Peptides against a protein of PDB entry 7AE7. Designs and how they scored, part 265

Target 1, 321 residues: chain A of PDB entry 7AE7
Amino acid sequence: KVYKDLREFLEVLEQEGQLIRVKEEVNPEPDIAAAGRAAANLGKNQPAVFFEKIKGYKYSVVTNVHGSWQNHALMLGLDKNTSTKDQFYELNRRWDKFPVPPNVVKREAAPCKENVIDKDINLFEILPLYRINEQDGGFYISKASVVTADPEYPDDFNKLNVGTYRIQVKDRDRVGIQALAMHDIAVQLEKAEAENKPLPIAITIGNNPLVTFMASTPVGYNQNEYEFVGALQDGVPMDIVKSDLYDHLYVPAGSEVVLEGHIIPRVRTVEGPFGEFPGSYSGARLQCEVKIDRITHRTNPIFENLYLGIPWTEIDYLMAL

## One batch from the design tools (peptide; made by RFdiffusion4, then SolubleMPNN)

Design b2_p27_5_s2 (from b2_p27_5, 14 letters changed)
Fold by OpenDDE base, seed 2:
Structure b2_p27_5_s2 (fold): chain B 321 residues (1-321), chain A 27 residues (1-27)
Amino acid sequence: as target 1 above (321 residues)
Amino acid sequence: SAAELAELVAEQRAKQKELLEETVKER
C-alpha cells in the first residue's frame, strides 16, 4: 500500500484498529496532551488519537501517528504485526532503490492548494494550537516537514532540504525555528544571512507518513528526501507541487497545511523553553524567526502534531531507524 | 542573561495567550 496523503494513512490506521477517534469536544489544554498520555498507557500497540472537535477551534488534531511499531509497519504498507526485524529488512531493501524522482503535479491537482490565505494571516484560525507541556514557552508545531533550498544553488534539486525542526508560534504570522549548526537548514541560512537576504521556506503540516519519516531521517546535504520517499514507496514516485511564492521550492501535493514565508535575516528572538521529554526542558535561546507570507491548505485541514509521553515518545519511533 | 531570557519567555507566554483568546472571541 502506498499513501498519497495523511488522510489515506489515517483511514488504514482506523481500519486496522490503530486509531482512536475522540468525537466529544475537548479543551486544547490539558485534554489533548492528557488523552495522548492515556492512549500511550494502553500498551505497546499505541494508537493514533484523532480529536474531531476542539473548543475554540474549527479544525481537528491528530497525534501519535507514528507512535508504535504497528503504525510503522502500516506506514510501509506491511501487515501491522510485521516484526521490527522484517520492517528493517524491508526498509533496507527499499532504500537501495534511491533515487526515485517525485512527480511534479499541476497546482489544480494538488489538494494542499484547495484554499489560500494571503492577507490577515492568523495561524490560530487554521491550526488548533495548544501547549504540549504546561511549562512550554508557547505553542509548538512539532511534526512539520520544512522545505528549504541552497540560496547559492536554488535550482539544484539535490540540495532541496526537507527536515523536521522545533517550531514555536511567535505571532499570528510569525514562528520561531530552531536551526542548529548540525542541520542542513543552518548551512542554507548562513549563506542567506551572509548576504543579508531572506531564506525562502515552506513549513508543511499533515503529510504522507513517509515524508514525515524521511524529514526526521538524516540524509546527505546533496540528497533529496523526496527521492528517498519514492524508494520507500517501493519505487512509486511521490507527488509534489511547486510552492506558490517560490519557483524552486516544492511541497508534498497532499499536505494538510503549507505555511510559505521567509526566515528574516539576522533577526533572533526568544524561543523556548520546550519539554522535549517529560521533566526535561530544552532551555530558552535566541533563535531565527520566520514570517509567514502565504498559507495554502486542504478543506477542513488536520493538524498533525507530535505526541510526547512516558516511557516512549513518538520521536523514539521516528528516530529509531 | 538568564534573567532577561526568563522575562522574554514570560512576555511571549502572555502574548500567545492573548492571541489565542482574541482568536476564540472572534469566532
Scores: peptide ipSAE 0.229, ipTM 0.774, DockQ to the pose 0.850
Fold by OpenDDE base, seed 4:
Structure b2_p27_5_s2 (fold): chain B 321 residues (1-321), chain A 27 residues (1-27)
Amino acid sequence: as target 1 above (321 residues)
Amino acid sequence: SAAELAELVAEQRAKQKELLEETVKER
């Protein structure tokens, strides 16, 4: 099976008994993190947790979407009981199908374009933001697929980067992004900052699970993550759509939320700390800041966020390859 | 310095709390 969006995947997770739906109103803190930990204690078959109602917010949260080998099998469109060995075999077989170019769909056919916010931007109105850990420096968007391009080669689709980066909310329309020197985004930012220019960016939230997987998987600088998504879909192209602000940036057509904006050149602001592992905090650092200029979103957008818990984090399954 | 960075972190936490409280009051 191939999934167009997060919603189709969540439906399958629920049908397969790999999703818990919390229908009662919860507090953002500590209930989201506490329920995630409780789900992790159910053993090896850790379900996704879907929170329908969050106090003070209009929209829902889902966490632990990639949080088990069963969920990983289902992501590949396999039986949930497929062995880890057979999952790896199938992943490798499909990887060799690269490249599978994506389909560019019309704006009217892209669910991520259902609603637009281009003034009075407030991230707290769209995303049910919460602290994952009590000591976190703030609210994090920890499972976004971030789209950037090479500013010297904006029309080279092979240099279009889709990566996962730690994102801290900084203001109503500002986020901090952790762009490390080992990331392709850091190379692209260095080129933009050399000329004191903004780097165009699209931060996409709540995607096709293979997009989130590939955004967390290292690829070559001249390899497009969307072409790997098509390979991992066994040769079925994924659907992408042009961003509203930038002709050279393409986003997943099915994204729940798209934050379009720019990295502010030569500005660094405090980011962190973040509890990446229980009892371990990555220190605070001066990091890049993004201005959000436009939001597009699906009606009743689902905020997909990372689960961090004991003994295994969702990161362990996303990076286990 | 580590002390200056800790102060900036504290200020950022306070700001985010305020933004959340304002947004909830406006709804």
Scores: peptide ipSAE 0.279, ipTM 0.800, DockQ to the pose 0.859
Fold by OpenDDE base, seed 5:
Structure b2_p27_5_s2 (fold): chain B 321 residues (1-321), chain A 27 residues (1-27)
Amino acid sequence: as target 1 above (321 residues)
Amino acid sequence: SAAELAELVAEQRAKQKELLEETVKER
């Protein structure tokens, strides 16, 4: 089975008993994190947790989408009881199908383009933001697939990078991004900053689960993550669409929310701390800042965010591969 | 310094809380 978007995957998770739907209104803090921890206590078969109603917000949150081996099996379109060994075998078998080029769809065919915000941008109106950990320096977007290109070779599709980075909300229209030297985004940013130019960026939230998986999986600088998504879909291309602001940036057609903007050149502002692991905080540092210039989103967008808890975090399943 | 970073973090937390409160009031 192949999924076009997060919603198709959430439907399967729910059908398979791998999603808990919280229908009652919850407080963003501490209820989202608390419910995630409670779901983790359900044993090895940790479900996703979908919050329909969040106090002070219009839209929903889902967490722990990748938070179990069952969810991972279902992501691969396998039986939820497929052994970890067989999941790895199948993943490796599909990996060899690279490259599988994506389909570029028209703007009118892309669900992520259903709504546009290009003025008075306020991230809090679109995303039910909360602190994942009590000691976090602020609100985090921790499961976004971030799209950037090589500013020297913007039309080289093989240099289009789709990565997962720690993103802290800084203002209504600004986020901090942790672009570490080991990340492909840091190479691209260095090139832009050498010329004192902004780096174009699209921060995509709530994707096809294989997009999120590949964005969290290191690949070569000259390899496109979307072409691996097609490989992991057993040779079925994924659908991408051109960004609204940039001709050379392509986003998943099914994204729940797309934040389009730019990394401000040579600006560094405080970012962190963030509880990457229970009881372990990555300290505050000066990091890059993104100005959000445009938002596109699906009607009733779902904010997919990372679950962090004990005994296993969602990141443990994303990185255990 | 660590102290300067702690102050900046505190200011950021306060700002983000205010932004949330403003957003909820605007709804």
Scores: peptide ipSAE 0.252, ipTM 0.788, DockQ to the pose 0.930
Fold by OpenDDE base, seed 3:
Structure b2_p27_5_s2 (fold): chain B 321 residues (1-321), chain A 27 residues (1-27)
Amino acid sequence: as target 1 above (321 residues)
Amino acid sequence: SAAELAELVAEQRAKQKELLEETVKER
């Protein structure tokens, strides 16, 4: 089984009993985090949690999409009861199919282009933002697949980076991004900042689960994560589309939300703290700031966000493969 | 300093809370 988008995956999770649907209106705090923790307490078969209605917001939230070995098996299109060993075997077998080039689709064929916001940008109108942890320094977008390119080689598709980074909301149209020196985005940003130029960026939310998986998986600087997604789809190409602002940035055609903008050169603002693990906070630091210049989104976009709870975090599964 | 950082964090939290409250009120 191959998934075109998050929605097809959520349908399979629900069919397989790996998704809990919360139909009642919830408060963004503390109910989302509390319900996530309650779902995690169900044992080893941790379901995704889908919140249909959030008070004060128009759209839905889903958490814990990658939060179990069953969900990982289903992500690979395997039986949910596939052993961890067999999942690793199959992942490694498919990895050897790299590269599988993506299909570039037309703008009109890309669900992520159904709606456009290019003025009066307010992230809170599109994303049901909440504090994941009570002590967080703000609202976080924790499962975005962030697309950047090498500013020296913008047309080199192999240098297109799709990574997962900690993103804090800073204003209606601004986010802080944690670009650590070990990340490919930091290399690209350093090149842009050397020339005092903005770094073009597309922050994509609610993707094909293999895109999210590959964005969390370190690959070589000259390897494209989309070509690995095709490999992990057993040789079926994924669909990508050009960003609206940048000809050299490609986003997943099925993304729920795409935030297009730029990293402001040589600007650093306070970011954090964030509770990456229960009872452990990554401290506040001066980090990069992104200006959001355009949003494209699917109709009724689903905000996929990270589950951080006891006893197991979603990070534990994303990093284990 | 640690104190200056704590103040910046507090200001940021207050701002984010305000942005949420404004957005919820406008709906």
Scores: peptide ipSAE 0.276, ipTM 0.800, DockQ to the pose 0.818

Design b2_p27_5_s3 (from b2_p27_5, 15 letters changed)
Fold by OpenDDE base, seed 5:
Structure b2_p27_5_s3 (fold): chain B 321 residues (1-321), chain A 27 residues (1-27)
Amino acid sequence: as target 1 above (321 residues)
Amino acid sequence: SAAALAEAVAAQRAKQKALLEETIKER
């Protein structure tokens, strides 16, 4: 099985008994994090947790989408009981199919383009934001696939980067992003900041599960994560669409939410703390700030966010492959 | 300083809480 979007994957997770649906209204804090922890206590077959109703919000949240070996098997379109060894074998076999170029679809064929917000941007109207940990410095978007390009070579598709970064909400239309020197985004940002120019960015939320997986998997600077997604789909291309603001940025056609904007050059603001692991905080640092200039989203967008409960966390599964 | 950083974090938490409360009241 190949998935076009998060919704097709969630349907399979539910059919396979790997998704819990919370139908009662919950408070964003502490109930989302508490229910996630309760689901993790059900044992090794940790399901995704889908919250249909969140007090004060219009839309839903899903967590722990990658939070088990069963979910990873299903992501690869395998039987949920496929051994970890056989999953690694199949992953390696498919990896050798790189590159598999994506399909560029028309704007009218891309579900992520169903709705547009270009004025009075408020992230809280689109995303059911909550603190994952009580001690967090604010609300985090922790499972976004962030798209950037080389500002010197914007038309070089091999230098198009899709990465996962820690993102803190700062205002209605601003987020902090943790761009470390070891990340490809930091190389691209350095080039933009040398000229005091903004770096174009698209922050994509709620994707095909292999996009989220590849965005969390280190690849070479001259390798495109979308071409690996096609390889991991056993040679089936993924669908991408051109961003609305930038001709050189492409986003997953099926994204639930796309935040288009720019990293503000030479600006650093306080970001954090964030509880990346139980009892471990990376602390507060001066980090980059993104201005959101446009949002596109699916009707009734699902906010996919990271589960940070009892070990094994969803991060542990994303980094173990 | 560590004190200035702690103050900036506290101010940011307060701002984000206010933004959430405003958004909830408007719905």
Scores: peptide ipSAE 0.289, ipTM 0.811, DockQ to the pose 0.837
Fold by OpenDDE base, seed 3:
Structure b2_p27_5_s3 (fold): chain B 321 residues (1-321), chain A 27 residues (1-27)
Amino acid sequence: as target 1 above (321 residues)
Amino acid sequence: SAAALAEAVAAQRAKQKALLEETIKER
């Protein structure tokens, strides 16, 4: 089984008994985080949790999409009871199919382009934002696939980077991003900041689960994560579309939300703290700031966000394969 | 300083809470 988007994957998770649907209206805090912790108490077969209604918000939240070995098996289109050993064997077998180039679709064929917001940007209108942990410094977008390019080689598709970074909401139209020196985005940002230029960015939310997986998986600077997604789809290309603001940035055609903007050159603002692990907080520090200039989204967009619970976090599963 | 960082974090939490409350009122 190959998935075009998050929605096709959520349908399979629900059919396989790996999705809990919360139909009652919940408060953003503490109910989303509390329900995640309650789902973690179900043992090793943790389902995704889908919140249909959030008080004060228009749209839905899903969490813990990658939060079990069953969900990882289903992501690979395997039986949900496939052993971790057999999942690893199949992952490696498919990895050797790299590169599988993506299909570039027309704007009119891309679900992520169904709606556009280009004025009066307000992230709270499009995303049901909440604190994941009680002590967090604010609201986080923790499961985005962030698209950037090399500003010296913008037309080199092999240097297009799709990565996962900690993103804190800072204002209606601003986010802080944690670009660490070990990440490919930091190399690209250094080149832009050397010339005092903005770095173009597309922050994509609610993707095909293999896009989210590959965005969390380290690859070479001259390797495109979308070409690995095609390999992990057993040789079926994924669909990408050109961003609206930038000719050199491509986003997953099926993304629920795309935040297009730029990293402001040579600006650093306080970001954090964030509870990345249960009982552990990464401290506050000066980090990059992104201005959001345009949003595209699917009708009734689903906000996919990270689950942080015990005994296993969703991060532990994303890093274990 | 650690005190200045703690103050900046507290101010940021307050700002984000206000943004949420404003957005809920506008709906």
Scores: peptide ipSAE 0.313, ipTM 0.815, DockQ to the pose 0.883
Fold by OpenDDE base, seed 1:
Structure b2_p27_5_s3 (fold): chain B 321 residues (1-321), chain A 27 residues (1-27)
Amino acid sequence: as target 1 above (321 residues)
Amino acid sequence: SAAALAEAVAAQRAKQKALLEETIKER
């Protein structure tokens, strides 16, 4: 089975008993994080947790989408009881199908383009933001697939990078992004900053689960994550659409929210701390800052965000395959 | 300095909280 978007995957998770709906209004803090931890305590078959109503917000949150081996099996379109060994075998078998080029769809065919915000941008109006951990330096977007390109080779699709980075909300229209030297985005940013130019960026939230998986999986600088998504879809291309602001950036057609903007050159602001692991905080540091210039989103967008809990985080599952 | 960093973090937390509260009140 192939999923076009997060919604198709969440439907399958629900059908398979791998999604819990919280229908009552919750507080963004501490209830989202607390309910995530409670779901983790339900045993090895950790479900996704879907919060339909969040106090002060219009839209929903889903967490722990990748937070179990059952969810990983379902992501691969396998039986939820498929062994980790067989999942790994199937993953490797499909990996060898690389490259599978994506389909570029028209703007009008892309669900991520249903709504546009191009003025008076306020992230809090679109995303039900909350602190994942009590001691976090602020609100984080932790499961975004971030799209950037090589500014020297903007038309080289093989250098289009889709990565997962720690993103802290900084203002209504600004986020801090953790671009470490080991990330392809850091190479691209270095090139842009050498010329004192902005780096174009699209921060995509609530994707096809294989996009989120590949964005968290290191690939070569000259390899496109979307072409691996097609491979992991057993040779079925994924659908991408051109960003609204940039001709050279392509986003998943089914993204719940797309934040389009630019990394401000040679600006560094305080970001963090963030509790990446239970009881462990990565310290605050100076990081680059993104200005959000445009938002596109699906009607009633779902904010997919990371679950951080004991004993296994969602990151542990995303990195374990 | 570590103190300046801690102050900047505290200021950022306060700012984000205010932004949220403002956004909720405007709804």
Scores: peptide ipSAE 0.311, ipTM 0.812, DockQ to the pose 0.894
Fold by OpenDDE base, seed 2:
Structure b2_p27_5_s3 (fold): chain B 321 residues (1-321), chain A 27 residues (1-27)
Amino acid sequence: as target 1 above (321 residues)
Amino acid sequence: SAAALAEAVAAQRAKQKALLEETIKER
């Protein structure tokens, strides 16, 4: 089975008994993190946790989407009881199908374009933001697939980067992004900052689970993550759509939320700390700042965010395959 | 300094909490 979006995957997770639906109203803190930890205690077959109602917010949150071997098997369209060995075998078999070019769909065919916000931007109106860890320096967006291009080669689709980066909310329309020197985004940002130009960016949230997987998987600077998604879909192309602000940036057509904007050149602001592991905090540092200029989103957008808990983090599964 | 960084982090936490509280009150 191939999934067009997060919603089709969540439906399968629910059918397979790999999703818990929390129907009662919860507080953003501490209830989201606490309920995630409680669900993780159900054993090795950790389900996704879907929160239908969050106090003070309009929309839902889902966590732990990738948080088990069963969820990974289902992501690959396999039986949920497929062994880890057979999942690796199938992953490697499909990897050899690279490249599988994506389909570029029209704007009117892309669910991520159902709604537009271009003024009075407030991230808190669209995303049910919460602290993942009690000591976090603020609210994090931790499962975004971030799209950037090489500013010297903006039309080179092979240099289009889709990566996962640590993103802290800084204001209603601003986020901090951790662009480390080893990330492809840092190469692209260096080129933009050399000319004192903004770097165009699209921060995509609530994607097809293989997009999130590939955005967390290092590939070559001249390889497009969307072409690997098509390979991992056993040769079925994924659907992408042009961003609204930039002709050279393409986003997943099915994204729940797309934050379009720019990295402000030569600006650095305090970001962090963030608890990447229980009881382990990465220190605060000066990091890049993104101005959000436009939001597109699906009607009733689902905020997919990372589960960080005991005994397993969702990162353990995203990095293990 | 470590003290200036800790102060900046505390200010950022307070700012984000205020932004959340404002958003909740507007609904």
Scores: peptide ipSAE 0.265, ipTM 0.789, DockQ to the pose 0.823

